# Ledger of designs, part 127: peptides against a protein of PDB entry 4LZF

Target 1, 155 residues: chain A of PDB entry 4LZF
Amino acid sequence: GGRLVVFPNGTRKELSADGQTVKVMFFNGDVKHTMPDQRVIYYYAEAQTTHITYPDGMEVLQFPNNQTEKHFPDGRKEITFPDQTVKTLHPDGREESVLTDGTIIQLNPDGSKVIQFNTGQREIHTADFKRREYPDGTVKTVYSDGRQETQYPTG

## One batch from the design tools (peptide; made by RFdiffusion4, then SolubleMPNN)

Design b2_p24_5_s1 (from b2_p24_5, 11 letters changed)
Fold by OpenDDE base, seed 2:
Structure b2_p24_5_s1 (fold): chain B 155 residues (1-155), chain A 24 residues (1-24)
Amino acid sequence: as target 1 above (155 residues)
Amino acid sequence: EQKKLEEELKEEREKFEEYLKELE
């Protein structure tokens, strides 16, 4: 069968019968599970936060406020906020937020911002202009110098 | 082994605290 070790400090270590699962219950309430698939699940009792590490380097943090953060081996981070917005932080500095309504907000390394609205409209913000693109092909641009241009669709 | 586990706990706590500092 399994094995339970109880240490004088109150920490407990439980081994499965097959030895593939190890559960450490620390005296402070923290819990560490080592699973057969080699993932490690650490629970911080006071913070009520779960940290999962995978053999491939993937990490997942689950916070008590329902926020989840995924740290990918390539350096990408994906944050699911309590409101279910998903923000992706790319290694190149690009950030992308997907809102629950389908709107996508992209922050580019060059400082530009692109908003893809759920209506199909797109808004581009640069140092030089703010531009709105419409599904019909109309493009409205407001330049930093105050000039405004409307480009009408060809068709 | 108890000492080992105590050190492990300490390390995990330190990592967590560092992580919290890096949160946006």
Scores: peptide ipSAE 0.349, ipTM 0.872, DockQ to the pose 0.892
Fold by OpenDDE base, seed 5:
Structure b2_p24_5_s1 (fold): chain B 155 residues (1-155), chain A 24 residues (1-24)
Amino acid sequence: as target 1 above (155 residues)
Amino acid sequence: EQKKLEEELKEEREKFEEYLKELE
């Protein structure tokens, strides 16, 4: 019950018997799959890259170097790098990177930076200071004017 | 049918090529 159409330019279109899957193999080696779940999978042969589009507007790019990018309908972008670091770009300008060791790096629109170390320490960078927070509750701040402050845990 | 499919994929290729240029 499946159907194969071969076009004069060499492009081939395969339709499944149930009509739910369509595979187009273009003359240049590119491939387009339309799936039962309504996702569309584009394969770019020259770039060896896969581009998946979803009905909700989600897009996924898979590169040959093992990098994956997710483009969300709300404008958020999530990049999984080859080293498995995950970077999220938010529409408000925030950037968050999660490293494989558990470290989280946040860049804020105001230019501030927050690092949550895998040791439980946190470091905050602003225009005015650099602050280190320790698991025991100690907080050390170095201000841009050279002042230093230590806050000790209460209890 | 062929022209429509080829045209659609051409547009996707162009978008992808532009995207790759922005990543470099």
Scores: peptide ipSAE 0.034, ipTM 0.591, DockQ to the pose 0.752; fails the geometry check
Fold by OpenDDE base, seed 3:
Order: C-alpha cells, then sequence, then structure tokens
Structure b2_p24_5_s1 (fold): chain B 155 residues (1-155), chain A 24 residues (1-24)
C-alpha cells in the first residue's frame, strides 16, 4: 500500500506503494503530481490550469478555455488557440500561424509578411509593396508610392 | 514538512503569477 500524510493545515501527501508517484494536494486545492518519468504536473485549482514540466525542459500549459502553450527547450513556442489555430514563435523571431482552413501566415524577422491562402494564392507584404500571386501566374503589385503593376503569365 | 510544503506552494503561486504577467 501507499502512504498518506495529512498535515494540520489540510495539505495531503500521497506516495504510491512503489514510491514512484507523489501526489500533493494543497490546502488551497492545487495539486502537484510527480510522475515516475520525472514529469511534474501542477494543477492550479482556482485558474483551472495545468502546467506540465518535463525533465528535458519542455513545458506545457493547458488553460480552461482549451488553449495550449508548449515551450520547447530550444526556445520555440507553440500556441494552440481555442479555435485550433496553431501559432509557432521561433527563436529567430519568425512567427507562423496555421489556420484551420489551411491558410499559413508567416511573419519574418525583417518585417515582411507572407500569406499562403488555401486557394493557392500568395500575398507578400514588404516595406516597398504588397504583392498578390495567383495560381495562373498573374502577379499584381501595389507599391508603397501608389504605383500598381500587373504581370501577366507567359504561355 | 508542512512548512516546506507551504513554501513550495508559495513558490508555485509566484511562478504562476509571473507567467500570467508575461502573457501577451
Amino acid sequence: as target 1 above (155 residues)
Amino acid sequence: EQKKLEEELKEEREKFEEYLKELE
């Protein structure tokens, strides 16, 4: 059998029979699990939020609104929003969002933005222009000075 | 051990509050 310790303040500590799992139930309702694989699972009762830490430095936060945040050891962060959009923040400053419809939005460290639409169209934003590329090869550019240019496909 | 666990709880709460502060 396991061991249960009940403290005067109401905190409870449970040890599994094999001693590999420790569960602390704090008097405020928070719960901390230390698992055999050395994961630590902390539950914040009031916020209804779960925080998992892994031995390799990975961290996962799960919010009650179904948002999940993953913090990777390499500094990358991945956020899954309630609408199931996935945003990745890279250590180099690049951000990428993948929408549920397949649209990909990329924000580059140089300030440029690229949108890859699910239709096969692509839009490129730079300091100098906005450009729309169409599947048929047509390219429309609106320059910052107001000039507009259409490049037609060569067949 | 109770005092140790109380301190642990305090530290976890402080971490959480700090995390929330850093959120966008």
Scores: peptide ipSAE 0.349, ipTM 0.873, DockQ to the pose 0.890
Fold by OpenDDE base, seed 4:
Structure b2_p24_5_s1 (fold): chain B 155 residues (1-155), chain A 24 residues (1-24)
Amino acid sequence: as target 1 above (155 residues)
Amino acid sequence: EQKKLEEELKEEREKFEEYLKELE
């Protein structure tokens, strides 16, 4: 069978019968699970936060407000916000947010922004202009100098 | 072993605090 060790400070350690699972219940309420697949699940009792580390370097944090953060070995981060928006941060500085309505917002390292609306419209923001592209091919541009231009589709 | 587990707890808490600091 498994075994339970209770330490004088109140920390408890449980080992499964096969020795593949180790559960440490710290005196402060924190819990650490070492699993057969070598993932480690740590629960911070006061913060009510779960931190999972995987052998490949993947890390997952789950916060009590339902926010989840994934840290990938390649340096990419994925944040799922309480409203279920998913934001991806890339190592090159690019950020992409996918809203629940399907809208995609991309922030580029050069400061430009691209919004792909769920309607099929796309909006591009640069230092020089804001441009709205419509599904029919119409393009409206508002330049930083106040000039406005409409390009009509040529089909 | 109790002392080792106390050190592990300390290390995990330090990692968590560092993580939270980076998020802010």
Scores: peptide ipSAE 0.356, ipTM 0.874, DockQ to the pose 0.921

Design b2_p24_5_s2 (from b2_p24_5, 13 letters changed)
Fold by OpenDDE base, seed 3:
Structure b2_p24_5_s2 (fold): chain B 155 residues (1-155), chain A 24 residues (1-24)
Amino acid sequence: as target 1 above (155 residues)
Amino acid sequence: EQKKLEEELKELKEKHEKYLEELK
């Protein structure tokens, strides 16, 4: 069987029978779980936040407002917002947001922007032009100098 | 062991508080 130790200050320590799981319940309500797979789960009672650390250096934070953040060892961050939008921040400065309707917004380090709409249309923003690509192959470009060009599909 | 766990709690609280402040 497992073992429970209760300290005078109110902190409790539970050991599994196999010794592979350790649970510390601190007197302030915080909890630390050490799991067989070597991940550590921290629960901060006052903030109601869960923080998981993995052996490979990955970290996962879960906030009471339903926001989740994943911090990858390579420096990438993935944030799931309460509205379920998922934003990925890459180490090179590129950012990608996936909206709940399937729209994907990419912000590039050079300042360019690409929007992939759920309709299949794509919009590209650069310093020189704004371009809209349509599923039928039509492409409309508005250049920074005011010129407009339409490229029609073949057929 | 109680004293060691008290010190661990203190360190964890300080670390977490810093993280929360950075989010603001």
Scores: peptide ipSAE 0.206, ipTM 0.804, DockQ to the pose 0.814
Fold by OpenDDE base, seed 4:
Structure b2_p24_5_s2 (fold): chain B 155 residues (1-155), chain A 24 residues (1-24)
Amino acid sequence: as target 1 above (155 residues)
Amino acid sequence: EQKKLEEELKELKEKHEKYLEELK
């Protein structure tokens, strides 16, 4: 059978019969639950936050405001905001946000920004220009010096 | 981002891990 250990401070430790599951219930209400698949589920009572760690180094944080963060072993982070926007932070400094409408916003390490609109239009922001690309192949560029250029599709 | 809360979690996790280690 399983075992229950109750410590003088009120902390409780439950061991499954097979020893594959360990649940520690701290006196403050925090919980550490080790699962057979070796994932560890932390629940922090005061913060009402769940933190799951996986043996491969993956971590998942679930915040009380419904924000979820995935921390990948490669250093990438994926944040799902309460509004369901998904933001990916890459180890190289690139950031990508996918909005619920399908719009993708990319922030590059060099400071450039690319917006892929759900309409098929794309906007590129650099230090030197803002460029709008249209599905028909038209490209409009506004340069920082005030020049404007339109490139028309071939055909 | 909720960096403050993440930091709090990290600190609490470390404390709990240390505490749990002492119970072993």
Scores: peptide ipSAE 0.067, ipTM 0.689, DockQ to the pose 0.117
Fold by OpenDDE base, seed 1:
Structure b2_p24_5_s2 (fold): chain B 155 residues (1-155), chain A 24 residues (1-24)
Amino acid sequence: as target 1 above (155 residues)
Amino acid sequence: EQKKLEEELKELKEKHEKYLEELK
């Protein structure tokens, strides 16, 4: 059968009969659960946060405010905010946010910004201009010097 | 083993505090 060890400080350790599951219940209320698939689930009692670590280096944090963070082995981070916006942080410095309405906001390492609106319009921000692209092919550009240019669709 | 588990708890708490700091 399984084993239960109770330490003098109040910490408890439960071992499954096959030894594949280990549950440590610390005296402070924290819990560490090692699963047969070698993932470790740690619960921080005071913060009410769950932290899962995987053998491949993946980490998942679940916060009490319904925010979830995934830390990938390649250095990428994915944050799901309480409002269900998903933000991805890439190792190259690129950031992408997907809003609940389908709008995608991309921040590029060079400082440029691209917004793909749910309407099909796209807006590009650079150091030199702001550009709006419309579904009909019209493109409006406002340059940093105040010049404005409109490119009309070709019929 | 109790002492080892206490040390592990300390390390885990320190790790968590870093995550909380990054959220701020």
Scores: peptide ipSAE 0.216, ipTM 0.809, DockQ to the pose 0.912
Fold by OpenDDE base, seed 5:
Structure b2_p24_5_s2 (fold): chain B 155 residues (1-155), chain A 24 residues (1-24)
Amino acid sequence: as target 1 above (155 residues)
Amino acid sequence: EQKKLEEELKELKEKHEKYLEELK
């Protein structure tokens, strides 16, 4: 019910009957789909990667190794690695990684690092100290000069 | 229209190559 156009160079263009879906099959094997919701899905044949663009400016890349990258309109990026670790890069330079075991690693623009372990412990790294916070409320700090401090939980 | 699609393909390929370089 739609229309098929075949160009002399081998590129093919398929239009749905309602005109809401357009599929371009380029002569090099690449494919471009324009969807009714205005998503554009481009398949790179050589790299076997899929690139989706959304009307709001969101972009999603899917790689053959099962890695996925989301590029948000605000400049944030979210990468899902093949091992299912999720890394978020924020416009301010902050990075957050969520591991499959539930551990969260945060890298801050000031150079500090925070690790939230799946055990409930939290570790904070700064230029001046490393601090470990325990679920019972105990806090141990090791300062750069070697000094150690323990803060005990309150009852 | 064929020429327009050829130009679009060229631009898309260039964009993809640039992206791949940024991943390296």
Scores: peptide ipSAE 0.210, ipTM 0.804, DockQ to the pose 0.899

Design b2_p24_5_s3 (from b2_p24_5 with E2Q A12E H13R A14K I19Y R23L)
Fold by OpenDDE base, seed 4:
Structure b2_p24_5_s3 (fold): chain B 155 residues (1-155), chain A 24 residues (1-24)
Amino acid sequence: as target 1 above (155 residues)
Amino acid sequence: EQEELEKELEEERKKFEEYLEELE
């Protein structure tokens, strides 16, 4: 069978019968699970936060407000916010947010922004202009100097 | 082993605090 060790400080250690699972319940309420697949699940009792580490270097944090953060070995981060918006941060500085309505917002390292609306419209923000592209091919541009231009579809 | 587990707890808490500081 498994075994339970209770230390004088109140920390408890449980080992499964096969020795593949180790559970440490620290005296402060924190819990650490070492699993057969070598993932480690740590629960921070005070913060009510779960931190999972995987053998490949993947890390997952789950916060009590329902926010989840994934840290990938390649340096990419994926944040799922409480409202279920998913934000991806790329190592090159690019950020992409996917809203629940399907809208995608991209922030580029050069400071430009691209919004792909769920309506099929796209908006491009640069230092020089804001441009709205419509599904019918119409393009409206507002330049930083206040000039406005409409390009009509040529089909 | 108790002392090792106490050290492990402190190390995990430190990592978490460092993580929170990076988020702020």
Scores: peptide ipSAE 0.352, ipTM 0.871, DockQ to the pose 0.921
Fold by OpenDDE base, seed 5:
Structure b2_p24_5_s3 (fold): chain B 155 residues (1-155), chain A 24 residues (1-24)
Amino acid sequence: as target 1 above (155 residues)
Amino acid sequence: EQEELEKELEEERKKFEEYLEELE
């Protein structure tokens, strides 16, 4: 009950028997799938890249180097790099990277940076200081003016 | 319908090219 249409230019269109799946194979090798869940899967043949669009406005790109990019409807972007690092770009300009070792790096719009190490230590970088927080509660701060401060744990 | 699909292909290619330009 499905249909196959072959156009003079070489483009082919396949319709499933239930009409819920449409596959267009363009003459250039690109492929477009319209799925029952209303997602659209477009394959760019030359670039070997897959682009998925969802009804809610979500977009996913899958590159041949194993990089994946997600574009969220709220303007957030999430990049999974080939090394499996995940970087999130927020609409407010904040960036967060989660490394495979569990380290989290946050870049803030004000230029500050926060590193949450997998050891439980945290490092905060601002225009005024660099601060290291240790799991035992010790905090060491090096200020831009050369001052150094150690805050010892309470208790 | 062939012309519509040709137009769709061109639009998708254009979007992809624009996307790649933003990545570089």
Scores: peptide ipSAE 0.352, ipTM 0.871, DockQ to the pose 0.943
Fold by OpenDDE base, seed 2:
Formats: sequence, structure tokens, C-alpha cells
Structure b2_p24_5_s3 (fold): chain B 155 residues (1-155), chain A 24 residues (1-24)
Amino acid sequence: as target 1 above (155 residues)
Amino acid sequence: EQEELEKELEEERKKFEEYLEELE
């Protein structure tokens, strides 16, 4: 059968009968689960935060405010905010936020910003201009020098 | 083993505190 060890300091260690699951309940209330799939689930009692580590190096943090962060082995991070916005931080410095309405906001390493609206319109911000692209192919550009251009669709 | 587990707890707490500090 399983085994329970109770230490004098109040820490408890539970071993499953098959030996594949280990649960440590620390005296401070923290809990560590080692699962058969080798993932480790650590619960920080005071912070009410769960930290999951996977054998491949993936890490998942779950905060009490319903924020979740995924740290990928390649250095990418994915943050799901309480409002369900998902922000991806790429190793190259690119950031992408997907809003609940389907709008996508991209921040590029060069400082440019691209907003893909749920309407199909796209807005591009650079140091030199702000550009709005419409689904019909119309493009409106406002340059930093105040010049404005409208490019009409070919068709 | 109790001492090992106490050390593990301290290490995990340290890592978490460092993580939180980096987030702020």
C-alpha cells in the first residue's frame, strides 16, 4: 500500500502504493506533488500560487487573481490575464496581445506597432507614419510631417 | 530526510521570491 511519513516538524510525505506519486505537505502549508508524468506541482500556500514544472522545461504559474503564465523552454512567455487577454512575449522581443474581441496588438522589436482589429481593419504605427488599412483595400496614411495620403483599391 | 525537506522548502521559497521580485 501507500506510505505516509510524518516528521516532527509537521511536514508530511505521502507515497502512492505504486510509488509514482509523491506528495509533500510542508509544515508551512506548501504542497509539492510529483506526478507519474514527472511534472512537479508546487503550491505556495501564503501566495496561493501554483507552480507547475514539466520535464521538458515548461513552467506554468497560476496566480490567485486568475492570471496564468506559461514559460516555454524556448524563452517564450504566454500570459493569460484575468480579463482573458493573452499576451505572448517572444524571445526576439516581439509582443503579441490577443484581446477577447479578437483584436490582435503586435509590438515589434523595431518599435512599430500593428493592430489587427476584429473588423478586419489594420493599423500600423511606425516612427514615420500611422497607417490604416481597410478590408476593401483602401489605405490611409498620416505621416509624421503632417502629410496625408489615401491609396484607393485597384479593383 | 526532514532536514532535506526543510532545505527544499527554503530553496523553493527563495526561487519564488526571486520570481516575484522580477515581476515587479
Scores: peptide ipSAE 0.347, ipTM 0.869, DockQ to the pose 0.925
Fold by OpenDDE base, seed 3:
Structure b2_p24_5_s3 (fold): chain B 155 residues (1-155), chain A 24 residues (1-24)
Amino acid sequence: as target 1 above (155 residues)
Amino acid sequence: EQEELEKELEEERKKFEEYLEELE
């Protein structure tokens, strides 16, 4: 059997029989689990949010709306939105979103944007132009000065 | 130990509030 301590303020502390798991149930409803693998799982009762910290510095937040945020030790962040879109924020400032339909949206540190559509089309946004590339090799460019150019496939 | 756990709770609450503030 484990050990249960009940404090006058209503906080409870449970230790497992092997001493490897500690569970604190705070008087406000929050719960803290310290696991054998040294993960710490904190549950914020009012916010219904779970915060997991790992020994390597990884952190995971789970929100009641089904959003999940992962903070990696290298500074990368990965957000899974309720709609299951996954956004990755890289330490170099690059952002990448993967939509459920397979569309990939990349925001580059230089301010350029690339959209890879699930149709095989690609759209490139720069300071100078917006360009659409088609699977057949056609390329349409709209330049910032209003000029439009179509490049037709050869072959 | 009760006072230590009360302090721990306050620290965790503070961290969470700071986190939420950064998101807003």
Scores: peptide ipSAE 0.352, ipTM 0.871, DockQ to the pose 0.909

Design b2_p24_5_s4 (from b2_p24_5, 11 letters changed)
Fold by OpenDDE base, seed 3:
Structure b2_p24_5_s4 (fold): chain B 155 residues (1-155), chain A 24 residues (1-24)
Amino acid sequence: as target 1 above (155 residues)
Amino acid sequence: EEEELLREQKELEEKFAEYLKELE
């Protein structure tokens, strides 16, 4: 069998029979659970937040509002919002958001922005212009100086 | 061991508090 230790302050420590699982239940409701696969699960009672750490350096946070954050060993972060939008932050400074409707928003390190709409239209934002590309090949550009240009498809 | 666990708890709570601060 396992072993249970109860301390005077109310903290409990439970060891599995094989000694590979350790569960500490702190008097304030916090929990630390060490698993056989070396994953450590922290539960912060006041925040109602679960924090999982993996031996490869991966970390996962689960918030009570259903938001999830993943911190990858390579420095990439992935946030799943309650509305199921997924935002990825890359180490190079690039950010990408994937909306539930399939729209993709990309923020580039140079400050440019690209929106790929689910309709097949694409919008590009730079320091010099905003450009809308249409599926038929039409391109509309509004330049920073206020000039507007329409490029019609050739064929 | 009780004092060690109390120390660990304090350290974990402090780390979490700092983590939340970084997210602000």
Scores: peptide ipSAE 0.259, ipTM 0.837, DockQ to the pose 0.844
Fold by OpenDDE base, seed 4:
Structure b2_p24_5_s4 (fold): chain B 155 residues (1-155), chain A 24 residues (1-24)
Amino acid sequence: as target 1 above (155 residues)
Amino acid sequence: EEEELLREQKELEEKFAEYLKELE
């Protein structure tokens, strides 16, 4: 059968009968749970945070404010905010936020910004201009020097 | 808040690792 070890300080270690599940319950309320699939679930009582680590290097953090973070083995980080916005941080420095309405905001390493609106409009921000692209193919550009250009769709 | 929670989590993780070291 399973085995339970109780340590003098109150920490408990529970082993399943098959030995594939190990649960450590620390005296302070922290918990480490090793699963048969080798994922490890950490619960930090004070922080009320759950931290799951996977054998492939994937990590998942669940914060008490309902924020969830996924740390991928390739260095990518995906944050699901309490409002359900999903922000992806790429190893190259690019950041992408997907809003609940479908709007996508991209921050590029060079400081440029691209907003893909749910309406089909797209806005590009650079050091030199802001550009608005419309679904019909119209493009409006406002340059930092105050010039404005409009490109009309062909056809 | 996220940074604070992450920092706290890391501090607890370090402590956790020490606890596990005593058990393993």
Scores: peptide ipSAE 0.102, ipTM 0.716, DockQ to the pose 0.119
Fold by OpenDDE base, seed 5:
Structure b2_p24_5_s4 (fold): chain B 155 residues (1-155), chain A 24 residues (1-24)
Amino acid sequence: as target 1 above (155 residues)
Amino acid sequence: EEEELLREQKELEEKFAEYLKELE
């Protein structure tokens, strides 16, 4: 069978019979599970948050409001908001949001912004212009100096 | 072992507190 150790401070440590699973129940209500697959599951009782660490360096946080954050070994972070929007923060400073309607918003380190609409239209924002690309190949650009230009499809 | 677990618990709580601060 397994083994249960109860410490004077109220912390409890439970070991499985095979020794592959360890559960520590801290006196404050926090819980640490060490699993056979080497992932460690932390539960922070006061915050009601689950924190999973993987042997490859991946970390996953699950908040009580249904927000989930993934911290990848490469430094990338992926946040799934309660509304199911997914935001990815890249190490280079680029941010990408995928909305539930399929719209993708990209914020680039240079300050430019790209929106891929669910309609197939694409909008590009730079310091010099705003550009709208249409599915038929038409491109409309409004430059910072007020000039407007339309490029018609060549196909 | 109790002292080690107490130290671990404290360190985990401190790390989590810092994490929450970065989110705010």
Scores: peptide ipSAE 0.253, ipTM 0.833, DockQ to the pose 0.902
Fold by OpenDDE base, seed 1:
Formats: sequence, C-alpha cells, structure tokens
Structure b2_p24_5_s4 (fold): chain B 155 residues (1-155), chain A 24 residues (1-24)
Amino acid sequence: as target 1 above (155 residues)
Amino acid sequence: EEEELLREQKELEEKFAEYLKELE
C-alpha cells in the first residue's frame, strides 16, 4: 500500500502505507527520512554525515570519523570524539571533558581549571595559584609570585 | 513538488555547510 514517486531529476520519494514514514532519496545521494516518532534523519552523501533532528529540538550529528555531537534543547552540547573522550559544553560557558582513563577536566567561566585525576589527586588552576590536592589530605600550592605552601593532613 | 524538494535540498546543504564552517 505504499507509494514510490520518481521525479525526472532522479529524486525518489517513498511513502509507507500508513503515511507515517517518508523517505526522500535525492539525486545527489542525500537522504531524508521522516519517521513515525517525528524525528528526521538527514544523510549528507558528500560528507557521509548523519544528522538527526528530534521534535523537542534535540539534534545529533554523526560524522564519518566516528565523532558524535549532541545539541540539546537547553543549549548544552556534548561531543564524543573519535578517541571516546566526551566533552560537554554548558550554556554558562563551563566545559567538562571526561577522558577514557576517568580523568575529568573542568574549565570554568571564570577561567579557572580543575583536573580530577583518576588517581584521586585534584589540581586547581586559578589566576593566582596552582594547587594540588592529594588523597592523603596534603595540599600543595604554588602561587603566581613564586611562594609555595604545603598543608599537611591532620588526623 | 520536484522544485520544492530541490529547494529543500539546497537549504539543508547550506545549513550543513554553515555548521561545518563553525566546527572548523
């Protein structure tokens, strides 16, 4: 009960019997799928990239190099790089990267940087200092003026 | 309808090109 329309330029349009799925195959190899759940799947043939749009405003891009980008309706963006690092960009300007080894790198809107190492150590970078926090409670701070301070754990 | 589909294709290509430009 479906229909196939073939246009003179070579573009094809397929409609499902229930009309809930539409597939347009453009003459250049691009493809547009409209699905029953109202998501639209675009395939750009030259770029070999898939672009999915959802009715709630979510967008997903899948690149041929295995990079995936998710654009959330709230303005957040999540990038999964080919090496499987996941980077999240927040609307407030904060950026977070989760490395495959579990290390988390946070870039804050104020310019500070926080690294949570997989060893349990944490490093904080500000305009005024770099600070290393150790699991045992030791804290080492190197200030921009060259001063160094060590805070020893108390127990 | 063919002209409409051609227009849609062009618009999608343009949007994607803009996206790629921003990515670079």
Scores: peptide ipSAE 0.260, ipTM 0.836, DockQ to the pose 0.895

